# Peptides against a protein of PDB entry 5D63, part 2

Target 1, 292 residues: chain A of PDB entry 5D63
Amino acid sequence: SLRRGIYHIENAGVPSAIDLKDGSSSDGTPIVGWQFTPDTINWHQLWLAEPIPNVADTFTLCNLFSGTYMDLYNGSSEAGTAVNGWQGTAFTTNPHQLWTIKKSSDGTSYKIQNYGSKTFVDLVNGDSSDGAKIAGWTGTWDEGNPHQKWYFNRMSVSSAEAQAAIARNPHIHGTYRGYILDGEYLVLPNATFTQIWKDSGLPGSKWREQIYDCDDFAIAMKAAVGKWGADSWKANGFAIFCGVMLGVNKAGDAAHAYNFTLTKDHADIVFFEPQNGGYLNDIGYDSYMAFY

## One batch from the design tools (peptide; made by RFdiffusion4, then SolubleMPNN)

Design b1_p13_1_s4 (from b1_p13_1 with T1S A4D K7R)
Fold by OpenDDE base, seed 3:
Structure b1_p13_1_s4 (fold): chain B 292 residues (1-292), chain A 13 residues (1-13)
Amino acid sequence: as target 1 above (292 residues)
Amino acid sequence: SLDDAGRAAAAAA
């Protein structure tokens, strides 16, 4: 089954993603096909999939940017019915906003079926143009039509996955204790993470003994990421990944506070030094405490 | 307590 998470949803036939036009929160905003840039934040193209309890393989899809939900207009089974953004809730009973998402016959892509109408999310004519129509369309689970097949590229990690990534890292002290603050985390590309760092003012901040030193820098970075998340996205139920660690050196006579994020494949952590904006696989300390 | 090891890194940057 598809896991709860934030997904970039890409057509299996052409390089087009499911896009909420202009990221608008207005009811009836068209959902369209649109080009995307790999390894970047595709702002209007991120969807939080929330599984519905006790309804197999069925989800709501919340646009991360707008906070609105994928909605089949009037729940109509007519081919060509508009798929739009519309206000809703994560655990709605409105079948217009309930989507059964299962693997297609190719075993890699997914099909997205409206729970009520039993029609499928379709990139009409496989049009790769920006603004191409996405609609409900008749289909079956087993047919191979790429207009109705979608790759779900996961852009987030659960707290458990983050915990596992930390546990695999060799720079963790034997006394390590981690504290999980949230349940699901959008993982940012380094370029975005760095931009948040730059915009925070930290690059120009002066290190001062005790009064503004390593812990202040690390906490300020986490605060900046948190604020960026709150200011950037209207959806709820997720956080932006940015951890804080306290570490001790090998000699045991020095300690440091720093940040960390996840690698592109979400399997490992990478350390971030908020005093200079550097990414490091080894920051020279073993973490005895983290919160994220 | 935390020390000034981070300061050294910042100064070198």
Scores: peptide ipSAE 0.037, ipTM 0.724, DockQ to the pose 0.095
Fold by OpenDDE base, seed 5:
Structure b1_p13_1_s4 (fold): chain B 292 residues (1-292), chain A 13 residues (1-13)
Amino acid sequence: as target 1 above (292 residues)
Amino acid sequence: SLDDAGRAAAAAA
């Protein structure tokens, strides 16, 4: 079953992703196929899948950027019915915005069926061009038509997954205590994480003994990421991953505060030094505390 | 705990 999370949804046949046109929050904004760049944020192409309680394999899909929801126009079962962004809520009962998402016959891709109409999200004619029509279309679960098959590239982690990634890292102190602040986290590419760091003013900030030292840098980075999240995305129900750690050196006579994020595969953490913007696999400290 | 914040902090090298 598909987990709650943020997904980049890519067509199985052509290099096209499900895109909310211009990221517009207007009701009726077309959802279209659009090219994407791997390992980038792909702003208009991220969707928060929220599972509906007690309805098997059924979700709402909220566009992260616009805060609007994938909507089958009038819930029509006619082939070619527009799929648009529309205002909604995560746990709506509106069948126009309820999508049953299950594995296709190939075992890797998914199909996206409208709960009410039983038609499938279809990249019409498999058109790889930017702005290509995405519509509801007749189909079956077992059909191999790549126009209706989608890869769900998970762009977020649950708090449990983040916790597991931390736990397997060798630079965690035996006394480590972690504090989880949110439930689901968008994991940023390093380039985006770095850009937030740059925009925060931290690169120009002067280290000053006690008054603006390691903890201030680390907290300022987390605050910057939090603000970036709030300013960038209209959807709710997720956070941006950026951790703060306190660590002690091997000798046990020095401590440091720093940041961390998750690696691209979400399986491990990488340390981030907010004083210089560096990413390190070993920052020279073992973490005894984190919050994220 | 907040008591851990009492540990000596070091700047990055």
Scores: peptide ipSAE 0.026, ipTM 0.715, DockQ to the pose 0.115
Fold by OpenDDE base, seed 2:
Structure b1_p13_1_s4 (fold): chain B 292 residues (1-292), chain A 13 residues (1-13)
Amino acid sequence: as target 1 above (292 residues)
Amino acid sequence: SLDDAGRAAAAAA
C-alpha cells in the first residue's frame, strides 16, 4: 500500500505532473497537468498523502505549497468533473477529498479513485500541455488507460527510513544516540540545500573560538532550513530534512559538529559542512549523536 | 569540547 509521504505525481503516459495551478490557495483552483523538471522542487506539484485510519488505501492529498486539498468538484460522478484545490483537513470525512490510491494493473503506477464517486483522476485526453485538464472520469481498476495511471515519486522519508539510512553509514560511532524530531521529512536536492545555506549568511560567517564555532554553524544551518520550510510551504505535518551531528575523530581527541542530509535515492546520508558548504561522504568524524 | 581548529581545519578534515 502507499505510504504516508510527500509525492510528485507524474502521469504514466506523458511527462506531465499533477499541478495546482499557480499554487493558489483559493477554493476551486484548477488542478492541471504541467511539465516538471527532474531533481528540482517543482513547487506546485508536491502532495502530502495522509492515510485515513481504518479506511483501506484511502488518503487525503494536500498540496504542499498551497495547503489546500485535492477535491472532486461537488463529488460528481460525471466524466469531466473538475478536480480542484479546496480548503480541507488531513483527516476529513468529506468524500470529495478522499482518494483511494492503489496499484494499477501494471503493478508500478497507481490509480487515484475518488472515494465517493468511484471515478478516477484522469489527465483528459492524455494532454501533455501545460494547463491540461485533470478531471474525474469513469474507469476501472484493471483498465490500462495511461490517462488514469500515475507514478507516485516519493520526495520524503519517514523518520524510520532516515534512522535506517544513518544506521548503515560507516561513520557512526558505537556510542551513537539519535533523536528524531519529526515524522516525515521532505528531502531537498543539494542545489536547494546549498541555496538555503547561502541565503543564511553562513558563507560569510566568521569562525570564532567557542563563541561561534562548529556547533553554531551546524545549528544555524538547521535553523535556516527550518525557516525556509516554514516560509515556503503552507501545508503542515512534515519537516524539511536537515540533521545535526556531533562526531569524534578516530583518535578520540577531537570532536566536531556538522550537518547531514540524505542522498537522492534516500538510502544513505551525506555529510554537509556548514563552514564551507561542502558535501562529503567522509567528514573525518564518527557520529556519537544526531538530531533531525 | 568541540573542534576549536577553525574553518580551515574543518575544510581539510
Scores: peptide ipSAE 0.037, ipTM 0.723, DockQ to the pose 0.110
Fold by OpenDDE base, seed 4:
Structure b1_p13_1_s4 (fold): chain B 292 residues (1-292), chain A 13 residues (1-13)
Amino acid sequence: as target 1 above (292 residues)
Amino acid sequence: SLDDAGRAAAAAA
């Protein structure tokens, strides 16, 4: 089944993603097809899928930017019924906002069925233009119609997945202890991570012995990412991935504090030096402690 | 304690 997480939802037929128009939090804001740029944030096109306890394969879909929920207008089963953003809660009982999400017959894409109406989220006419209508439409689970098939590209990791990525890295000390702060993390592209670093003022910060050295830089970066998350997104129930590590060199005579994030495929970590904004596969230290 | 004096010099350059 689909895991809880943040997804970019792309049509299986054309290069169009499910987009909340203008990222607006207003009730009734159209959800539309819109072009996207791979390996970027795609601000209005991220959806937090929250599984409903004891209701098989059923979720709410919260737009990360607006904090509103995917909503089938009036819960109508008529083909062409608008799908909009609407205020709601993660564990609502409103069937207008409950979506059964399961694999399509092709085994790679998903179909999104409204729990109440049993109609499917449909990119009307497979229109690839920006602002194309997305609506509820009649269908079946086994149909091959690409208008109703969607790829769910995971943009987040669970704390367990992050832990697994760390465990695979060769630059972890035998005494390593990790501390998990949150449950689900949006993983940023390096370009976005770097921009947060630039905007934080850290590039202009002066290293000063003990009073503002490696630990201060690393914690300041973590704080900057946290603040960026709070200021950028209206949805709750997730964090932005940015780790802090303490490491010791091979000789055991020096220690350093630094940051880390996940690679694009979420399988590995990459180290980030907040003193210069560099990304490194080997920072010259083995981590004995991390929190993220 | 942490010691990153060498890195500080490199970052400043």
Scores: peptide ipSAE 0.039, ipTM 0.717, DockQ to the pose 0.091

## One batch from the design tools (peptide; made by RFdiffusion4, then SolubleMPNN)

Design b1_p21_8_s4
Fold by OpenDDE base, seed 1:
Structure b1_p21_8_s4 (fold): chain B 292 residues (1-292), chain A 21 residues (1-21)
Amino acid sequence: as target 1 above (292 residues)
Amino acid sequence: MEEIRAKIAEARAALEAELAA
């Protein structure tokens, strides 16, 4: 079954993603097919899938940017019914905004069925052009029609997945204590993470003994990422991944505070030095404490 | 080392309290 998380949803037939037009929060904003760039944020094309308790394989889909939800207009079962962004809540009972998401016949892509109408999210005519219509359309779970098949590329990690990635890293001290602050984390591309670092002013910040040293840099980076998240996204129920670590060197005579994020495949962590913006597989310290 | 640990522990506690509120 599909896990709770943030997804980039791509058509299985053509290089088009499910896009909320202009990222608008207005009710009735069209959801359309649009081109995307791999390994980038794709601002209007990220969707938080929230599973509905006690309803198998059924979710709401919240657009991260607008904070609105995927909505089948009037819940109509007519082929060609508009799929729009509309105000809602994560655990709504409105069947216009409830989507059953299960694997398609190919075993890799998913189909998205409206809970009420039983029609499927369809890239009309498989049109790969920007702004192509996405609509509710008749179909079946077993059909191979690529217009109704979607890849769900997970762009987030759960706290458990982050914890597992940390635990697998060789640069963790035997006394390690981790503190998890949130449940689901959007994992940023390094380019975005670096841009936040640049925009924070940290590149121009001066190291000063105790008053603005390694811990201040590390916390400032985390704060910058947090603020970026708050300013960039209207959806709730997730955080932006940026960790803070405290580590000790092998000799045991020096300590350091630094950041970390996740690798592209979400399986490992990479260390980030907020004093210089560097990414390292080995920062020269073993972490005895982290919060993220 | 202990100074850093203490300072970050305080920061963590503050953040956790904020999230819990």
Scores: peptide ipSAE 0.014, ipTM 0.435, DockQ to the pose 0.130
Fold by OpenDDE base, seed 5:
Structure b1_p21_8_s4 (fold): chain B 292 residues (1-292), chain A 21 residues (1-21)
Amino acid sequence: as target 1 above (292 residues)
Amino acid sequence: MEEIRAKIAEARAALEAELAA
């Protein structure tokens, strides 16, 4: 079954993603097909899938940017019914905003069926153009029509997945203690992470003994990412991944505070030095404490 | 550093309690 998480949802037939037009929070904003750029944030094309308790394979889909939900207009079963952004809640009982999401017949892509109407989210005519209509359309679960097949590319990790990635890293001290602050984390591309770092003012910050040293830099970076998240997204129920670590060197005679994020495949962590903006696989320290 | 670890643990516990309430 599909896990709770943030997804970039791409058509199986053409290089088009499910896009909330202009990221608008207005009720009735069209959801459309739109081109996307790999390894970028794709602002209007991220969807938080929240599973409905006690309803198998059924979710709400909240647009991360607008905070509105995927909505089948009037819940109509008519082919061509508009799919729009609309105000809602994660655990709504409104069938217009409830979507059954299961694997398609190919075992890789998913189909998105409206819970009430039993119609499917359809990229009309497989149109790859920006602004192409996405609508509810008649279909079946076993049909191979790529217009109704979607890849769910997970852009977030659970706290458990993050914990596992940390645990696999060779630069973790035997005394390591990690503290999980949130349940689900959007993982940023390095370019975005770096931009937040630049915008924070940290590149121009002066290292000063104790008053503004490694721990201050690391915490300032985490604070900057947190604020960026709050300022950028209207959806709730997730955090932006940015960890803080305390580490000790191999000799055991020096300590350092630094940041870390996850690699593109979410399987590993990479260390980030907030004093110079560098990404490192080995920062020269073994972490004995982290919070993220 | 042990004091810091303890403070973080306390903060997490407080957060968990808040989320559970």
Scores: peptide ipSAE 0.008, ipTM 0.410, DockQ to the pose 0.049
Fold by OpenDDE base, seed 3:
Structure b1_p21_8_s4 (fold): chain B 292 residues (1-292), chain A 21 residues (1-21)
Amino acid sequence: as target 1 above (292 residues)
Amino acid sequence: MEEIRAKIAEARAALEAELAA
């Protein structure tokens, strides 16, 4: 079963992703196939999948950028019916915006079936060009047509997954207490994380004893990421991953406050020093407290 | 060590209470 989360949805046949054209929030904005850049934030190509309670394998798909939802135009079962962005809610009863998402016959990719029409999201003719039509099309669950098969690349982690990643890290103090602030987190590429750090003004900030020291830097970074998230995305129901840690050194005679994020595979954490923008596997401290 | 811990202790306690609610 597909987990709740943020996904980059890529065609199984050609290197195209499901893209909301221009990231527009206007009703009827075309959803199209578009090229993507690996290991980057593909702004118009991120979708929050929200599972519908008591309806097996059925979701709404909210575009992260626009805050609008994947919508089969008029819920029509006609092959070639447009799939567009449209205003909606996460737990709508509108069958135009309800999608049953299950594994395809290959066991790796997914098919996306409209709940009402029973047609499938189709990259028409497998067209790899930017702006290629995505439409509802007739099909079956067992058909091997790559036009209707999609890889769901998960771009987020649950709070439980983040907690597990922290628990696996060797630089956690025996007195560690963690506090989970949100349920689902978009994990940023380091390049984006660094850019937020640069834009925050922290690179030019001066360390000052007590009044602006390690904890101030760490909290300022957390705040900057939060603000970036609020300003960048119109969808709700997720946060941007950026943790704060307090740690003690092995000798027990020094403490530090710092940030952390997740590695690309989401299995581990990496420490971030907000005073210099460095990423480290070992920051020289064991964490006794974190919030994220 | 205690200085830094003390500085954040109040905030931690408040956060814990909020998350427990």
Scores: peptide ipSAE 0.012, ipTM 0.435, DockQ to the pose 0.074
Fold by OpenDDE base, seed 2:
Structure b1_p21_8_s4 (fold): chain B 292 residues (1-292), chain A 21 residues (1-21)
Amino acid sequence: as target 1 above (292 residues)
Amino acid sequence: MEEIRAKIAEARAALEAELAA
């Protein structure tokens, strides 16, 4: 079954993603096919899938940028019915905004069925052009039509997944204590993470003994990421991944504070030095505390 | 959240203690 998370949803037939046009929060904003750039944020193309309690394989899909929800217009079962962004809530009872998402017959892609109409989200004619129509269309779960098959590329991690990634890292001290602050985290590409660092002013900040040293740099970076998240996205129920660690060196005579994020595959962590903007697999310290 | 702020304060205090040792 599909897990709660943030997804980039890509058509199985052509290089097109499900896009909320212009990222607009207006009711009735078209959801369309649009080109995307791999390993980038793709701002209008991220969707938070929230599972509905006690309804198997059924979700709402919230656009991260607009905070609106995928909506089948009037819940109509007619082929060609518009799919739009519309105001809603994560646990709505409105069948226009409830989507059953299960694996297709190929076992890798998913189909997205409207709960009420039983029609499927369809990239009309498999059109790969920007702005191509996405609509509800008749279909079956077993049908192999690529117009109705979608890859769900996971762009977030749960707190449990983040915890597991940390636990696998060899640079964790035996006394390690981790504190989880949120439940779901959007994982940023390093380029975006670095840009936030640059925009924070930290590259020009002066190290000063105790008054503005390693812990201040690390906390300032986390604060900058938090603010960036709040300013960039209208959806709720997720955070931006940026951790703070406290570590001790092998000799046990020096401590350091630094940041960390997740690798592209979300399986491991990589350390980030906020004093110079460097990414390291080994920062020279073993972490005894983290919060993220 | 108050709990989160408390944990951050605790973390900072722990670091200062380690640096002072």
Scores: peptide ipSAE 0.006, ipTM 0.409, DockQ to the pose 0.204

## One batch from the design tools (peptide; made by RFdiffusion4, then SolubleMPNN)

Design b1_p25_1_s1 (from b1_p25_1, 7 letters changed)
Fold by OpenDDE base, seed 3:
Structure b1_p25_1_s1 (fold): chain B 292 residues (1-292), chain A 25 residues (1-25)
Amino acid sequence: as target 1 above (292 residues)
Amino acid sequence: SAAAAAAAAAEAAAAAEAAFREMIA
């Protein structure tokens, strides 16, 4: 079963992703095939999949950028019916916006079936060009047509997954206590995380004893990421991953406050020093407290 | 190196950070 989360949805046949054209929040904005850049934030191509309670394998798909939902135009079962962005809610009963998402016959990709029409999200003719039509089309679950098969690249982690990644890290103190602030987190590429750090003014900030020291830097970075998230995305129900840690050195005679994020595979954490923008596998401290 | 830069920053703040830990511990 597909987990709740944020996905980049890529066609199984050609290197195209499901894109909300121009990231527009207008009702009826076309959803199209578009090229993507690996290991970047593909701004108009991120979708929050929210599972519908008591309806097996069925979700709404909210575009992160626009805050609008994937919508089959008029819920029509006719092949070639437009798929658009449209205003909605995460737990809508509107069958135009309900999508049953299950594994295809290849066991790796998914098919996306409209709950009402029973047609499938189709990259028409497998067109790899930017702006290629995505439409509802007739099909079956067992059909091998790559026009209707999609890879769901998960771009987020649950709080439980983040907790597990922390627990696996060797730089956690025996007295560690973690505090979870949110339920689902978009994990940023380091380049984006660094850009937020640069834009925060922290690179020009001077360390000052007590009044602006390690904890101030770490909390300022957390605040900058939070603000960036609020200003960048119209969808709700997720946060941007940026943790704060307090750590003690091996000798037990020094402490430090720092940040952390997740590695690309979401299996581990990497430490971030907000005083210099460095990423480290070992920051020289073992964490006794974190919040994220 | 990034590690050396981080170590230098941590050292500069070591006394203040030790006191900080004592307040939180």
Scores: peptide ipSAE 0.029, ipTM 0.574, DockQ to the pose 0.057
Fold by OpenDDE base, seed 1:
Structure b1_p25_1_s1 (fold): chain B 292 residues (1-292), chain A 25 residues (1-25)
Amino acid sequence: as target 1 above (292 residues)
Amino acid sequence: SAAAAAAAAAEAAAAAEAAFREMIA
């Protein structure tokens, strides 16, 4: 089954993603097919899938940017019914905003069925153009029609997945204690993470003994990422991944505070030095404490 | 330059390595 998380949802037939037009929060904003750039944020094309308790394979889909939800207009079963952004809540009972998401016949893509109408999210005519209509359309789970098949590229990690990535890293001290602050984390591309670092003013900050040293840099980066998240996204129920670590060197006579994020495949962590903006597989310290 | 700033930051970080794990710097 599909896990809770943030997804970039791409058509299986053409290089088009599910896009909330202009990222608008207005009720009735069209959801359309739009081109995307791999390994980028794709601002209007990220969707938080929230599983509905006790309803098998059924989710709400919240647009991260607008904070609105994927909505089948009037819940109509007519082919060509508009799919729009509309105000809602994560655990709504409104069947217009409930989507059953299961594997398609190809075993890799998913189909997205409206819970009420039983119609499917369809890229009309498989149109790859920007602004192409996405609509509710008749179909079956077993059909191979690529207009109704979608790849769900997971752009987030759970706290458990982050914890597992940390635990697998060789630069963790035997006394390590981790503190999890959130449940689900959007993992940023390094380019975005670096841009936040640049915009924070940290590149121009001066190291000063104790008064503004490694811990201040690391916390300032964490705060900058948090603020960026709050300022960038209207959806709730997730955080932006940026960790803080305290580490000790191999000799045991020096300690450092630094940041970390996840690798592209989400399987490992990479260390980030907020004093210089560097990414390192080995920062020269073994972490005895982290919060993220 | 960005490179010079990065080098200076690295030096500062290295100099801060006098602290034990109970007090980081």
Scores: peptide ipSAE 0.031, ipTM 0.547, DockQ to the pose 0.050
Fold by OpenDDE base, seed 4:
Order: sequence, then structure tokens, then C-alpha cells
Structure b1_p25_1_s1 (fold): chain B 292 residues (1-292), chain A 25 residues (1-25)
Amino acid sequence: as target 1 above (292 residues)
Amino acid sequence: SAAAAAAAAAEAAAAAEAAFREMIA
């Protein structure tokens, strides 16, 4: 089954993603096919899939940017019915906003069926152009039509996945204590993470003994990421991944505070030095504490 | 003391910064 998480949803036939037009939060905003750039944030094309308790394989899909939900207009079963952004809630009972998402016959892509109408999210005619119509359309689960097949590229990690990534890292001290602050984390591309760092003013901040040293830099980075998240996204129920670590060197006579994020594949962590904006696989310290 | 630990940590951080500069130089 599809896990709760944030997804970039790409058509199986053409290089087009499910896009909320202009990221608008207005009811009735068209959801359309749009080009995307790999390894970027794709602002209007991120969807939080929230599983509905006790309803198998059924989700709401919240646009991260707008905070609105994928909605089949009037829940109509007519082929060509518009799919739009509309106000809603994560655990709505409105069948217009409930989507059964299961693997297609190819075992890799998914189909997205409206719970009420039983029609499928369709990239009409497989049109790869920006602004191409996405609509409810008749179909079956076993049909191989790529217009109704979608890859769900997961852009987030659960707290458990983050914990597992940390646990696999060789630079964790035997006394390590981790504190999980959230449940689901959007993992940023390094370019975005770096841009937040730049915009925070930290590159111009002066290191000063104790009054503004490593812990201040690390916490300031986390605060900057938190603010960026709050200012950038209208959806709730997720955080932006940015960790803080305290570490001790091998000799045990020096300590440091630093940040960390996840690698692109979400399998590992990478250390981030907020004093210089560097990404490192080895920061020279073993973490005895983290919060993220 | 906590103060001594903090001072040591600050010095350690400065040393770490220097180490990073060496790695990227």
C-alpha cells in the first residue's frame, strides 16, 4: 500500500506531473499536467497523501503549496470531469476528495480512482504540454493506458525512516540520544537547503566565543528552515527536514554543534556545517545528541 | 563545570571550523 507522505506525481507515459495551476488556493483551481525539473522542489506539484483510517488504499491528496485538496468536480462520473483544487480536510468524508490509490497492472505505477465516482485521474490524451487537462475518466484497474498511470515519487520521510538513516551512519556516538520532533519530513534538495542558509544571513554571521558559536549557528539554521517551511507551504501535517546534532570528537576533548539533512535517496544523512555551508560525510565528530 | 564544558565546546568548534577550511582548501 502507498505510505503516508509527500509525493511528486508523474505521468507514466509522458514527462508531466500533476500540477495545481499557479499554486492557487481558490476553489476550483485547475489541476493540470505540467513539466517538472528533477531534483528540484517543484512547488505546485507536491501532494501530501493522507491515508483514510479503515478505508483500504484510500487517501486525500493535499497540495503542499496551496493547502487545498484534489477534488473531482461534483463527484461526477462523466468522462472529462474536471479535477481541481478545493478546500477540504485530511480526513474528509467527501467522496469528491477521496482517492483510492493502488498499483497499476505494471506493478510500478499507480492508478488514482475517485472513491465515489470510480473514475480515474486521467491526463487527457496523454498531452505533455503545460496546462494539459487532467480529468476524471472511465477506466479499469487492469487497463494499461498510460494516461491513467502515475509514478509516485516520495519526497518525504517518516520520523522512523529518518531515525533509521541516522542509525546507519558511522558517526554516531555510543551515548547517542535522538529526539524526534515531527512525524513526516519534506526532504529538501541541497540547493534549496543552501539557499535557505544563504537567506538566513548565516554566511555573514561572525563566530564569537560562546556568545555566537557553533550551537547558535546550528540552531539559527534550524530556525531558518522552520520559518521557510511555514512561509512557503499552506498545508499542515508535515515538517521540513533539518536536524541539529551535538557531537564529540574521537579524542573526547572537543565538541561541536552542527546540522544534518538526508541524502537524495533518503537512505543516509549528510552533515551540514552552518558556519560555512559545507556538506560533509564526516564532520569529525560523533553525535551524542540530535533533534529533528 | 557546565561553564568549563561550554568553553571547551567553543574551542572545539573553532578547531572544527579550521579543519573544515583545511578540507576545502
Scores: peptide ipSAE 0.016, ipTM 0.575, DockQ to the pose 0.050
Fold by OpenDDE base, seed 5:
Structure b1_p25_1_s1 (fold): chain B 292 residues (1-292), chain A 25 residues (1-25)
Amino acid sequence: as target 1 above (292 residues)
Amino acid sequence: SAAAAAAAAAEAAAAAEAAFREMIA
């Protein structure tokens, strides 16, 4: 079954993603097909899938940017019914906003069926143009039509997945204690992470003994990412991944505070030095504590 | 007691962590 998480949802037939037009929070904002750029944030194209308790394979889909939900207009079963952004809640009982999401017949892509109407989210005519209509359309689960098949590219990790990535890293001390602050984390591309770092003012910050040293830099970076998240997204129920670590060097005679994020495949961590904006696979320290 | 055993385990873990805690510079 599909896991709770943030997804970039791409058509199986053409290089088009499910996009909330202009990221607008207005009720009735069209959801459309739109081009996307790999390894970028794709602002209007991120969807938080929240599983409905006790309803198998059924979710709400919240647009991360607008905080509105994917909504089948009037819950109509008519082919060509508009799919729009609309105000809602994660655990709504409104069948217009409930989507059964299961694997298609190809075993890789998913189909998105409206719970009430039993119609499917369809990229009309497989149109790859920006602004192409996405609508509810008649279909079946076993049909191979790529207009109704979607890849769910997970853009977030659970706290458990993050914990597992940390545990696999060779630069973790045997005394390591990790403290999980949130449940689900949007993982940023390095370019975005770096931009937040630049915008924070940290590149121009002066290291000063104890009063503004490594721990201050690391905490300031985490605070900057947290604020960026709050300022950028209207959806709730997730955080932006940015960790803080305390580490000891191999000699055991020096300690350092630094940041870390996840690699693109979410399988590993990469260290980030907030004093210079560098990404490192080995920062020269073994972590004995982290919070993220 | 179960409480004493839990306390001892927690103390041992804390001591191990503290051994490598140095002032961050």
Scores: peptide ipSAE 0.032, ipTM 0.487, DockQ to the pose 0.035

